# Peptides against a protein of PDB entry 5YCA: the designs that were tried, part 9

Target 1, 132 residues: chain A of PDB entry 5YCA
Amino acid sequence: RSLPAERNPLYKDDTLDHTPLIPKCRAQVIEFPDGPATFVRLKCTNPESKVPHFLMRMAKDSSISATSMFRSAFPKATQEEEDLEMRWIRDNLNPIEDKRVAGLWVPPADALALAKDYSMTPFINALLEASS

## One batch from the design tools (peptide)

Design b1_p13_1_s2 (made by RFdiffusion4, then SolubleMPNN; from b1_p13_1, 5 letters changed)
Fold by OpenDDE base, seed 2:
Structure b1_p13_1_s2 (fold): chain B 132 residues (1-132), chain A 13 residues (1-13)
Amino acid sequence: as target 1 above (132 residues)
Amino acid sequence: MPLTLEELEKLFE
């Protein structure tokens, strides 16, 4: 697969210590028609555009939004590029399509695999370790 | 029927 050419400069160094990011994560209960669900999120602001995106984890099963990861990592990606990556994820990882929130959600191991590809490892480690 | 990711982000405080 081919990932988009430009990556969010926030993710320029995949080797940084993730622990300072843990306290920046926040848990929140969101009400849905079928009941409440807790999400843990980490606000990630592109240092150049100043546009924030949230990385997010479902508290119940620790699934991470792969779609949000992609959108945060590749701010100039086209819809076609996103679709291509989501298809790759479907074919190569173990995503779920949640009834409450759109996009592909992946288990922790898959999230970390994607994080390596997207240079987001510290952020995903923090998100996974944060309390819910 | 599911929320979009953008809609969910708007709910985060």
Scores: peptide ipSAE 0.729, ipTM 0.955, DockQ to the pose 0.859
Fold by OpenDDE base, seed 3:
Structure b1_p13_1_s2 (fold): chain B 132 residues (1-132), chain A 13 residues (1-13)
Amino acid sequence: as target 1 above (132 residues)
Amino acid sequence: MPLTLEELEKLFE
């Protein structure tokens, strides 16, 4: 498959040590109509544009937002490019569509596969290892 | 019914 041409400079090196990012993750309880849910998030700021995005994990089952990963990795992607990638994820991985929060959420193994494709491995490793 | 990702981000402290 093809991915957008321009990638967030934050993710230029996929081989960096992830451990310094672990303490930067934060857990927060969010209230929903059906009850509270805890999310673990990592604020990722594009060093060029200074625009932040949050990578996020549902604490209960460790599902990670693939949509947020894509948007962070490819800040200039079109909606069409996002739709194409989300369709690829549906066809090739094991995403869920959560009733509480939109987008595609994937289990840890799938998140790491996407992280490799998007050059985000250190950030996803940190997000997965952080406490909730 | 579900929150958008943008809406969720706005809730983060």
Scores: peptide ipSAE 0.728, ipTM 0.955, DockQ to the pose 0.865
Fold by OpenDDE base, seed 5:
Parts: sequence; C-alpha cells; structure tokens
Structure b1_p13_1_s2 (fold): chain B 132 residues (1-132), chain A 13 residues (1-13)
Amino acid sequence: as target 1 above (132 residues)
Amino acid sequence: MPLTLEELEKLFE
C-alpha cells in the first residue's frame, strides 16, 4: 500500500524510549446512551504546526483508534488517502466499528503493527501501558 | 449515532 508522503515530524524517531510518555496519558469517563465508558488518551502536538491530536484507547478492551493514529501521523492526508488506508486495515487487520465512537478501532497487536508503519511505536506503547 | 472523533476530542479535559 501507499501511505501519504508527509509525516508528522513528532514521529521522526520510532526508537525513542516510551516510558516518559506514560504519565502524560489521561483517563476519562465518557457518558453514552448505553452507559459510561472510560477512554485513555495521549495528546500529541505537531512541533511545526503546534496542532494537537489525541491518540485514544478504550479502557475496557484496549482497542485503539486507528483513524486517530492515521490523522496524527499524516496531517496533510486527503480524505481519499484516509479512506484507502482504512480499507487496507479492514482487509488486512482485525478492526471493529464501535457503535459509540466513529472510525476503525483495532486490538493492541494491530495497533502496534500500524505504529511500526506510521513510526509511532513509542506513543502506542505508552498508551497501552497507561492506567485507566 | 456514533460520536465523531472530533466530537470525542472536544469532550476530553
């Protein structure tokens, strides 16, 4: 597959230690019609544009938003590029479409596979290890 | 029905 050409400079080094990012994660309970759900999120700010995006994990099953990962990694991606990547994820990984929050959500192993492709491994490791 | 990711981000404190 073909990923967008320009990547968020925040993710230029996939080998960084993830442990300093763990205490930066935050847990919050969100109320939905079918009851409360806890999300763990990590605020990731593009050092050039200063625009933040949140990486997100559902506390209950550790699913991570692949869509949010893509949007953070590729800030200049078109909607068509996003759609193509989401189709690839559907065909090659094990995503779910949650009834509470839009986008594709993937289990931890799939999230780490995507993290390698997007050069986001430290950030996803931190998000997975953070408490809820 | 589902929240968009943008809507969820706005709920985060």
Scores: peptide ipSAE 0.727, ipTM 0.955, DockQ to the pose 0.878
Fold by OpenDDE base, seed 4:
Structure b1_p13_1_s2 (fold): chain B 132 residues (1-132), chain A 13 residues (1-13)
Amino acid sequence: as target 1 above (132 residues)
Amino acid sequence: MPLTLEELEKLFE
């Protein structure tokens, strides 16, 4: 697969300590027609564009939005590039299409595999370790 | 019918 050429400068160093990011995560209950669900999210702001994206985890099963990871990592990606990566995820990982929220959601191990590819390991480690 | 990711982000405080 071919990932987009330009990556969010926030993720320039994949080796940073993740622990300072843990207290930046927030948990929130969202009401859906079939009942409440808790999400843990981490606000990630591109230091050049100042545009924020939320990385997000479903508290119940620790599934993480792969689509949000991609959009945060590659701010200038085209829809075609996103579609190509989502297809790769479907073919190579174990994504779930949730009934309540769109995009592909992946289990923790898959999220960490993507994090390595996108150079955002500290952020995903923090998101996974944060309390809900 | 599911929320878009953008819609979910708007709900976050």
Scores: peptide ipSAE 0.727, ipTM 0.954, DockQ to the pose 0.835

Design b1_p13_1_s3 (made by RFdiffusion4, then SolubleMPNN; from b1_p13_1, 7 letters changed)
Fold by OpenDDE base, seed 4:
Structure b1_p13_1_s3 (fold): chain B 132 residues (1-132), chain A 13 residues (1-13)
Amino acid sequence: as target 1 above (132 residues)
Amino acid sequence: SALSLEELEALFE
């Protein structure tokens, strides 16, 4: 597969200690027609553009939004590039499509595999370890 | 219908 050429400079160093990011995560209960669900999120701001994206975890099953990871990692990606990557994820990983929230959601092991590809390992480790 | 990711982000405080 071919990932977009330009990556968010926030993720220039994949080897950083993740523990300082843990207290930056926040949990919030969201109300849905079928009941409440808790999400843990980490606000990630591109230091050049100043545009923020949230990395997101469903508290109950620890699923991570792969779509949000991609959008944060590749700020200038086209819709076609996103569609290509989401197809790759469907074909190679174990995503779920939740009825309550759009995009592809992946289990922790898959999220960490994507994090390595996107140079986001510290951020995903922090998101997975944060309290809900 | 499902919330978009943008709609979910808008709900975060």
Scores: peptide ipSAE 0.733, ipTM 0.956, DockQ to the pose 0.881
Fold by OpenDDE base, seed 3:
Structure b1_p13_1_s3 (fold): chain B 132 residues (1-132), chain A 13 residues (1-13)
Amino acid sequence: as target 1 above (132 residues)
Amino acid sequence: SALSLEELEALFE
């Protein structure tokens, strides 16, 4: 598949140790109409643009927002490029569409597969290992 | 009635 040409320079090295990122993750309870849910998030700031995105994990089942991963990895992607990647994820991985929060959410193994494609493995490893 | 990802991010402290 084709991914956007320009990637967030935060993800220039996929081989870095992830452990320093673990304590930067934060857990928070969010209230929804059907009840509370805990999210673990990691704030990722593009070092050039200074624009932040949050990588997000649902604490209960460890699902990770693939949409947020894509938006963080490819800051200049068009909506059409995002739609194309989300279709690929639907066709090739095991995403869920949660009733409470938009976007595609994927299980840990799929998140790590995407992380490899997007060169953000240390960040996803940290997000998965962080406590809730 | 789902939150957008932007709305969820705005709730994070």
Scores: peptide ipSAE 0.734, ipTM 0.956, DockQ to the pose 0.878
Fold by OpenDDE base, seed 5:
Structure b1_p13_1_s3 (fold): chain B 132 residues (1-132), chain A 13 residues (1-13)
Amino acid sequence: as target 1 above (132 residues)
Amino acid sequence: SALSLEELEALFE
């Protein structure tokens, strides 16, 4: 598959130590019509543009927002490019579509596979290891 | 309906 040409420079090195990122993660309870749900998030700021995106994990089942990963990794991606990648994820991984929050959410193993493709491994490891 | 990702981000402290 084809990924967008320009990547967030925050993710230039996939081999960095993830442990300093763990304490930067935050947990928060969000109220929904069917009850509360806890999310763990990591604020990721593009060092050039200074635009932040949150990487997100559902605490209960450790599902991670693939859509948020893509948007953080590829700040200049078009909607068409995002749609193509989300279709690839549906066809090749094991995503879920949660009724409470939009986008595709993937289990930890799939998140790490995407992280490798997007050069985000330290950030996803930290997000998965953070407490809720 | 489902909360958008942008709306969820706006709720984070």
Scores: peptide ipSAE 0.734, ipTM 0.956, DockQ to the pose 0.882
Fold by OpenDDE base, seed 2:
Structure b1_p13_1_s3 (fold): chain B 132 residues (1-132), chain A 13 residues (1-13)
Amino acid sequence: as target 1 above (132 residues)
Amino acid sequence: SALSLEELEALFE
């Protein structure tokens, strides 16, 4: 597959220690029609554009929003590029489509595989280790 | 009636 050419400079170094990012994560209970659910999120701001995105995890099963990862990693990606990547994820990983929130959500192992591809490993490790 | 990701982000404090 082909990923977008321009990547968020926040993710220039995939080898950084993730532990300083853990306390930056926040947990919050969100109310849905079928009941409450806890999300853990990490605010990630592009240092050049100053545009933030939230990386997010469902606390219960540790599913990570792959769609949010992609959007954060590739700030200038087209909708077509996103669609192609989401199709690749469907074909190659184990995503779920939650009825409460849109996008593709992937289990921790898949999230870390994507993180390697997107150069986001420290951020996803922190998000997975944070308390809920 | 699922929330979009943008709508979910808007709920975060």
Scores: peptide ipSAE 0.733, ipTM 0.956, DockQ to the pose 0.863

Design b1_p13_1_s4 (made by RFdiffusion4, then SolubleMPNN; from b1_p13_1, 6 letters changed)
Fold by OpenDDE base, seed 2:
Structure b1_p13_1_s4 (fold): chain B 132 residues (1-132), chain A 13 residues (1-13)
Amino acid sequence: as target 1 above (132 residues)
Amino acid sequence: APLSLDELEELFE
């Protein structure tokens, strides 16, 4: 598959220690029509553009938003590029489509596989280890 | 219909 050419400079080093990011994660209960759900999120700000995105995990099953990962990693990606990557994820990983929140959500192992591809392993490790 | 990711982000503090 082809990933977008330009990556968020926040993710320039995939080998950094993730532990300092753990306390930056926050849990929050969100109300939905079918009841409350807890999310753990990590605010990630592009150091060049200063535009923030949240990486996010469903607390109950540790599913992580692959779509949010992609959008954070590739801030200049087109919708077509996103669609192609989401199709690849459907074909190669084990995503779920949640009825409460849009995008593709993937289990921890898949999230870490994507994190390696997107050079954001420390951030996903932190998100997975954070308390809910 | 599900919340968009943008809508969810707007709810985060």
Scores: peptide ipSAE 0.754, ipTM 0.959, DockQ to the pose 0.891
Fold by OpenDDE base, seed 4:
Structure b1_p13_1_s4 (fold): chain B 132 residues (1-132), chain A 13 residues (1-13)
Amino acid sequence: as target 1 above (132 residues)
Amino acid sequence: APLSLDELEELFE
């Protein structure tokens, strides 16, 4: 598959210690028509553009938003590039389409596989280890 | 319809 050429400089080093990021994660309860759901989120700011984006995990089943990972990693990606990657995820991983929140959500193992591809491993490790 | 990811982010404090 072809990933976008330009990556968020926040993710230039995939080998950093993730533990300092754990306390930066925050849990929040969101109300939906079918009841409340807790999300754990990590605010990631592009150091060049100063534009923030949230990485996010559903607390109940630890699913991670693959779509948000992609958007954070590739800030200049086109909709077509996103669509191509989401199709790849559907074909190669185990995504879930949740009725409450859009995008593809993937289990922890898949999230870590994507994190390696996107150079986001420390951030996803922290997000997965954070309390809810 | 589900919330968009942008809509969800707007709810985060």
Scores: peptide ipSAE 0.754, ipTM 0.959, DockQ to the pose 0.885
Fold by OpenDDE base, seed 5:
Structure b1_p13_1_s4 (fold): chain B 132 residues (1-132), chain A 13 residues (1-13)
Amino acid sequence: as target 1 above (132 residues)
Amino acid sequence: APLSLDELEELFE
């Protein structure tokens, strides 16, 4: 498949140590009509544009927002490019569509596969390892 | 309807 050409410079090196990112993750309880749910998030700021995006994990089942990963990795991607990638994820990985929050959510193994493709491995490792 | 990702981000402290 094809991914957008321009990537967030925050993710220039996929081999960096993830451990310094772990304490930067934050857990928060969000109230929904069907009850509370805990999310773990990591604020990722593009060092050039200074625009932040949050990477997100559902604490209960460790699912990661693939849509948020894509938007953080490819800040100049078009909606069409996002739609194409989300279709690829549906066809090749094991995403779920959560009733409470939009986008595609993927299990940890799939998140790490995407992280490798997007050069985000340290950030996803930290997000998965952080406490909730 | 589910929250959008933008709406969820707005709730984060």
Scores: peptide ipSAE 0.754, ipTM 0.959, DockQ to the pose 0.869
Fold by OpenDDE base, seed 3:
Structure b1_p13_1_s4 (fold): chain B 132 residues (1-132), chain A 13 residues (1-13)
Amino acid sequence: as target 1 above (132 residues)
Amino acid sequence: APLSLDELEELFE
């Protein structure tokens, strides 16, 4: 598959230590019609544009928003590019389409696979290890 | 209908 050409400079180094990011993660209970759900999120700010974006984990099953990962990694991606990647994820990984929140949500192993592709490994490791 | 990711982000404090 082809990923967008320009990547968020925040993710220039996939080999950095993730542990300093763990304390930056925050848990929050969100109320839905079918009841409350806890999300763990990590605010990631593009150092160039200064635009923040949240990486997100559902606390209950540790699924991570692949769509949010993509949007954070590729801030200039078109909708067509996003759709293409989401189709790839559907075809090659194990995404879940949650009834409460849009986008594709993937289990931890898939999230780490995507993180490698997007050069986001430290951030996803931190998000997965953070408490809820 | 599920929340959009943007809507979810807006709920984060």
Scores: peptide ipSAE 0.754, ipTM 0.959, DockQ to the pose 0.880

Design b1_p13_2 (made by RFdiffusion4)
Fold by OpenDDE base, seed 2:
Structure b1_p13_2 (fold): chain B 132 residues (1-132), chain A 13 residues (1-13)
Amino acid sequence: as target 1 above (132 residues)
Amino acid sequence: SPPMTLEELAEKF
């Protein structure tokens, strides 16, 4: 598959220590029509543009939003490029379509596989280890 | 009821 050419400079080094990012995560109980659910988010700010994106995790089963990862890693990507990557994820990984929140959600192992491809490993490790 | 968008989810924090 082909990923977008320009990547968020925040993710220039995939080998950084993730532990300083853990306390930056925030947990929140969110109200849905069928009841409450806890999510964890990590704010990721592009150091050049200063535009933030939010990585999302479902607290209970640790599912990670692959869509949030892609949008943070490739802020200049087109909708078509996103659609192509999401199709690849459907065909090659184990995504979940949740009725409460849009996008593709993947289990921790798949999230870490994507993180390697997007150079986001420290951020995904931190998001997975954060308390809820 | 349609799913909440990621943008809407982020705003709940």
Scores: peptide ipSAE 0.761, ipTM 0.961, DockQ to the pose 0.919
Fold by OpenDDE base, seed 4:
Structure b1_p13_2 (fold): chain B 132 residues (1-132), chain A 13 residues (1-13)
Amino acid sequence: as target 1 above (132 residues)
Amino acid sequence: SPPMTLEELAEKF
């Protein structure tokens, strides 16, 4: 696979301490036709463009939105580039497609593997450790 | 009914 050339400068250093990010996460109960479900989000703002993206976790099983990760990491990516990466994830990882919320969702281990590829390990560690 | 988009989900917070 080939990831997009331009990465969000927020993720220039994959070695930073994640603990200061934990209290920045927010949990919210969302109502769906089948009942309520709790999600956790982390707001990630591109320090140059000032455009925010939101990383998303399902609280109950700690599934992380791979789609949200990709869109945050590669803000100038085309839809075709996103589709290519999502196909790679389907072929190489263990994603689920949820009836309630769009995109690919991956278990914690897969999320951390993607985080390494996208240079956003501190942010995913924080999102996984946040309370719900 | 189609699934909620990530953008819609974010707006619920």
Scores: peptide ipSAE 0.762, ipTM 0.961, DockQ to the pose 0.918
Fold by OpenDDE base, seed 5:
Structure b1_p13_2 (fold): chain B 132 residues (1-132), chain A 13 residues (1-13)
Amino acid sequence: as target 1 above (132 residues)
Amino acid sequence: SPPMTLEELAEKF
């Protein structure tokens, strides 16, 4: 597959220590029609444009929003590029489509595989290790 | 009802 050409400069170094990012994560109980669910959020700000994106994790099963990852990594991507990547994820990984929240959600191992592809491993490690 | 968008979810924090 082909990923978008321009990547968020926040992710220029995939080898950075993730531990300073852990306390920057925030957990919140969200009310849904079928009951409450806890999510964890990590704010990721593009150091050049100053535009933030939010990475999302479901606390209970540690599913990560692949959609949030893609949008953060490739802020200039077209909808067509996003759709193409989401189709690739459906065909090659193990995503779920949750009835409560939009986008594709992937288990931790798949999230880390995507993180390597998108050069955002420290951020996904931090999101997975954060308390809820 | 449709699922909550990621943008809407982010606003809940």
Scores: peptide ipSAE 0.759, ipTM 0.961, DockQ to the pose 0.915
Fold by OpenDDE base, seed 1:
Structure b1_p13_2 (fold): chain B 132 residues (1-132), chain A 13 residues (1-13)
Amino acid sequence: as target 1 above (132 residues)
Amino acid sequence: SPPMTLEELAEKF
């Protein structure tokens, strides 16, 4: 598949140690109509533009928002490019479409596969290892 | 009701 040409320079090195990122994650209980659910977020700031994006994890089953990953990795992507990638994820991975929160959510193994594609492995490892 | 957006979710923190 084709990914957007320009990637967030934050992710220039996929081999960095992830452990320093773990304490930067934050957990929060969110109230929904059918009850509370805990999420974990990691703030990721583009070092050039200084624009932040938030990577999201459902604490209970460790599902990661693939949509949040894509938007962080490719901040200049068009909606069409995002739609194409989300369709690819639907066709090739095991996403969940949650009633509570929008976007596609993928299990840890799929998240790490995407992380490799997006050069985000340290950040996804940190998000997965963070406590909730 | 429609699902919460990722932006809205981030604002809950």
Scores: peptide ipSAE 0.761, ipTM 0.961, DockQ to the pose 0.933

Design b1_p13_2_s1 (made by RFdiffusion4, then SolubleMPNN; from b1_p13_2, 6 letters changed)
Fold by OpenDDE base, seed 3:
Structure b1_p13_2_s1 (fold): chain B 132 residues (1-132), chain A 13 residues (1-13)
Amino acid sequence: as target 1 above (132 residues)
Amino acid sequence: SAPMSLDELESLF
């Protein structure tokens, strides 16, 4: 598959130690019509543009927002490029479409596979290890 | 009801 040409410079080195990122994660309870749900998030700021995105994990089952990963990794991607990648994820990984929050949510193993593709491995490891 | 958008969720953080 084809990924967007320009990647967030925050993710220039996929081999860095993830442990310093763990204490930067935060947990928050969000109220939904069917009850509360806890999310763990990691604020990721593009060092060039200064634009932040949150990487997001559902605390209960450790599902991670693949859509948010893509948007953080590829800040100049078009909607068409996002749609193409989301279709690839549907066809090749094991995403769920949650009734509470939009986008594709993937289990930890799939999140780490995407992280490798997007050069985000330290950030996803930290997000998965953080407490909720 | 329809799912909350990612932008809306992010705004709550």
Scores: peptide ipSAE 0.710, ipTM 0.950, DockQ to the pose 0.945
Fold by OpenDDE base, seed 5:
Structure b1_p13_2_s1 (fold): chain B 132 residues (1-132), chain A 13 residues (1-13)
Amino acid sequence: as target 1 above (132 residues)
Amino acid sequence: SAPMSLDELESLF
């Protein structure tokens, strides 16, 4: 598959230690019609544009928003590029379309596979290890 | 009863 040409410079080095990012994560309870759910989030700011995106994990089953990963990694991606990547994820990984929150949510192993492709491994490791 | 958008979820953080 083809990924967008320009990547967020925050993710230029996939080999960095993730440990310092763990305490940057935050947990929050969100109320939904079917009851409360806890999310763990990590604020990721593009060092050039200063625009932030949140990486997100559902605390209960550790699912991670693949859509948010993509949007953070590729800030100039078109909707068509996002749609193509989401289709690839559906065809090749094990995503869930959650009833409460939009986008594709993937289990930890799939999130780490995507993280390697997007050069986000330290950030996803931190998000997975953070407490809820 | 459509899912909440990711943008809306981010606005709650």
Scores: peptide ipSAE 0.708, ipTM 0.950, DockQ to the pose 0.934
Fold by OpenDDE base, seed 4:
Structure b1_p13_2_s1 (fold): chain B 132 residues (1-132), chain A 13 residues (1-13)
Amino acid sequence: as target 1 above (132 residues)
Amino acid sequence: SAPMSLDELESLF
């Protein structure tokens, strides 16, 4: 597969200690037609453009939004590039399409595999370790 | 009913 050429400069160093990011995560209960669900989120702001994205974890089963990871990592990606990556994820990983929230959601091991590819391992480690 | 978009979810945070 081919990933977009330009990556969010927030993720320039994949080797940083993740522990300082843990207390920056926040949990929030969201109401859905079938009942409440808790999400853990980490606000990630592109230091160049100042545009924020949230990395997101479903508290109950620790699923991570792969779509949000991609959008944060590749701020100039086209819709076509996103579609190609989501297709790759469907074919190679174990995503879930949740009935409540759009995009592809992946289990922790898959999220960490993607994090390595996107150079955002510290952020995903922090998101997974944060309390809900 | 369709799933909530990621943009809409982010707006609730």
Scores: peptide ipSAE 0.708, ipTM 0.950, DockQ to the pose 0.958
Fold by OpenDDE base, seed 2:
Formats: C-alpha cells, structure tokens, sequence
Structure b1_p13_2_s1 (fold): chain B 132 residues (1-132), chain A 13 residues (1-13)
C-alpha cells in the first residue's frame, strides 16, 4: 500500500520513550443512546500547523481508532488516500465498525502495527497503558 | 441509529 507522502512532524521519531505521554492521556465517559462508554484520549498537536487530533481508545475493549490515527499522522491526506488505507485495514487487520462511533476501531496489536507504519509507537503505547 | 462521527466525539473531549 501507499501511505501519504507528508507525515505529521510530531511523529518524526518512533523510538522515543512513551512513559512521559501516559499522564497526558485523559479518560471521559461519553453518553450514547445505548448507554455510557468510557474513552481514553491523547491530544496530539501538529507542531507546525498547530492543529490537534485526539488519539482515542475505547476503555472497555481497548480498541483504538485507526481512522483517528491516520488523520493525525497524515494531515494533508486526501479522502481517497484515507479510503485506500481503511480498505487495507479491513483486508489485512481485524477492525470493528462500532455502532456508537464512526471509523475503524482496531485491537491493541493492530493499533501497534499501524503505529509502526505511521511512526506513532510511543503515542499508542501511552494510550494503551493509560488508566481509564 | 447512526454512529457518532469522530469529529463529534472529539468535540466532547
């Protein structure tokens, strides 16, 4: 597959220690029609554009939003590029389309695989280790 | 019922 050419400079180094990011994560209960659900999120701000995106985990099953990862990693990606990557995820990983929140949600192992591809490993490790 | 968009979810954070 072909990932977008330009990546968020926030993710220039995939080898950094994730530990300092853990306390930056936040948990919040969100109310849905079928009941409450807790999300853990990490605010990631592009240091050049200053545009933030939230990386997010569903606390109950530890699913991570792959769509949000992609959007954060590739700020100039086209819709076509996103669609292509989401199709790749469907074909190669184990995503779930959740009834409550849109996009593709992937289990922790898949999230870490994507994180490696997107150079986001410290951020996803922190998100997974944060308390809910 | 349709799922909440990611943008909408982020707005709640």
Amino acid sequence: as target 1 above (132 residues)
Amino acid sequence: SAPMSLDELESLF
Scores: peptide ipSAE 0.709, ipTM 0.950, DockQ to the pose 0.928

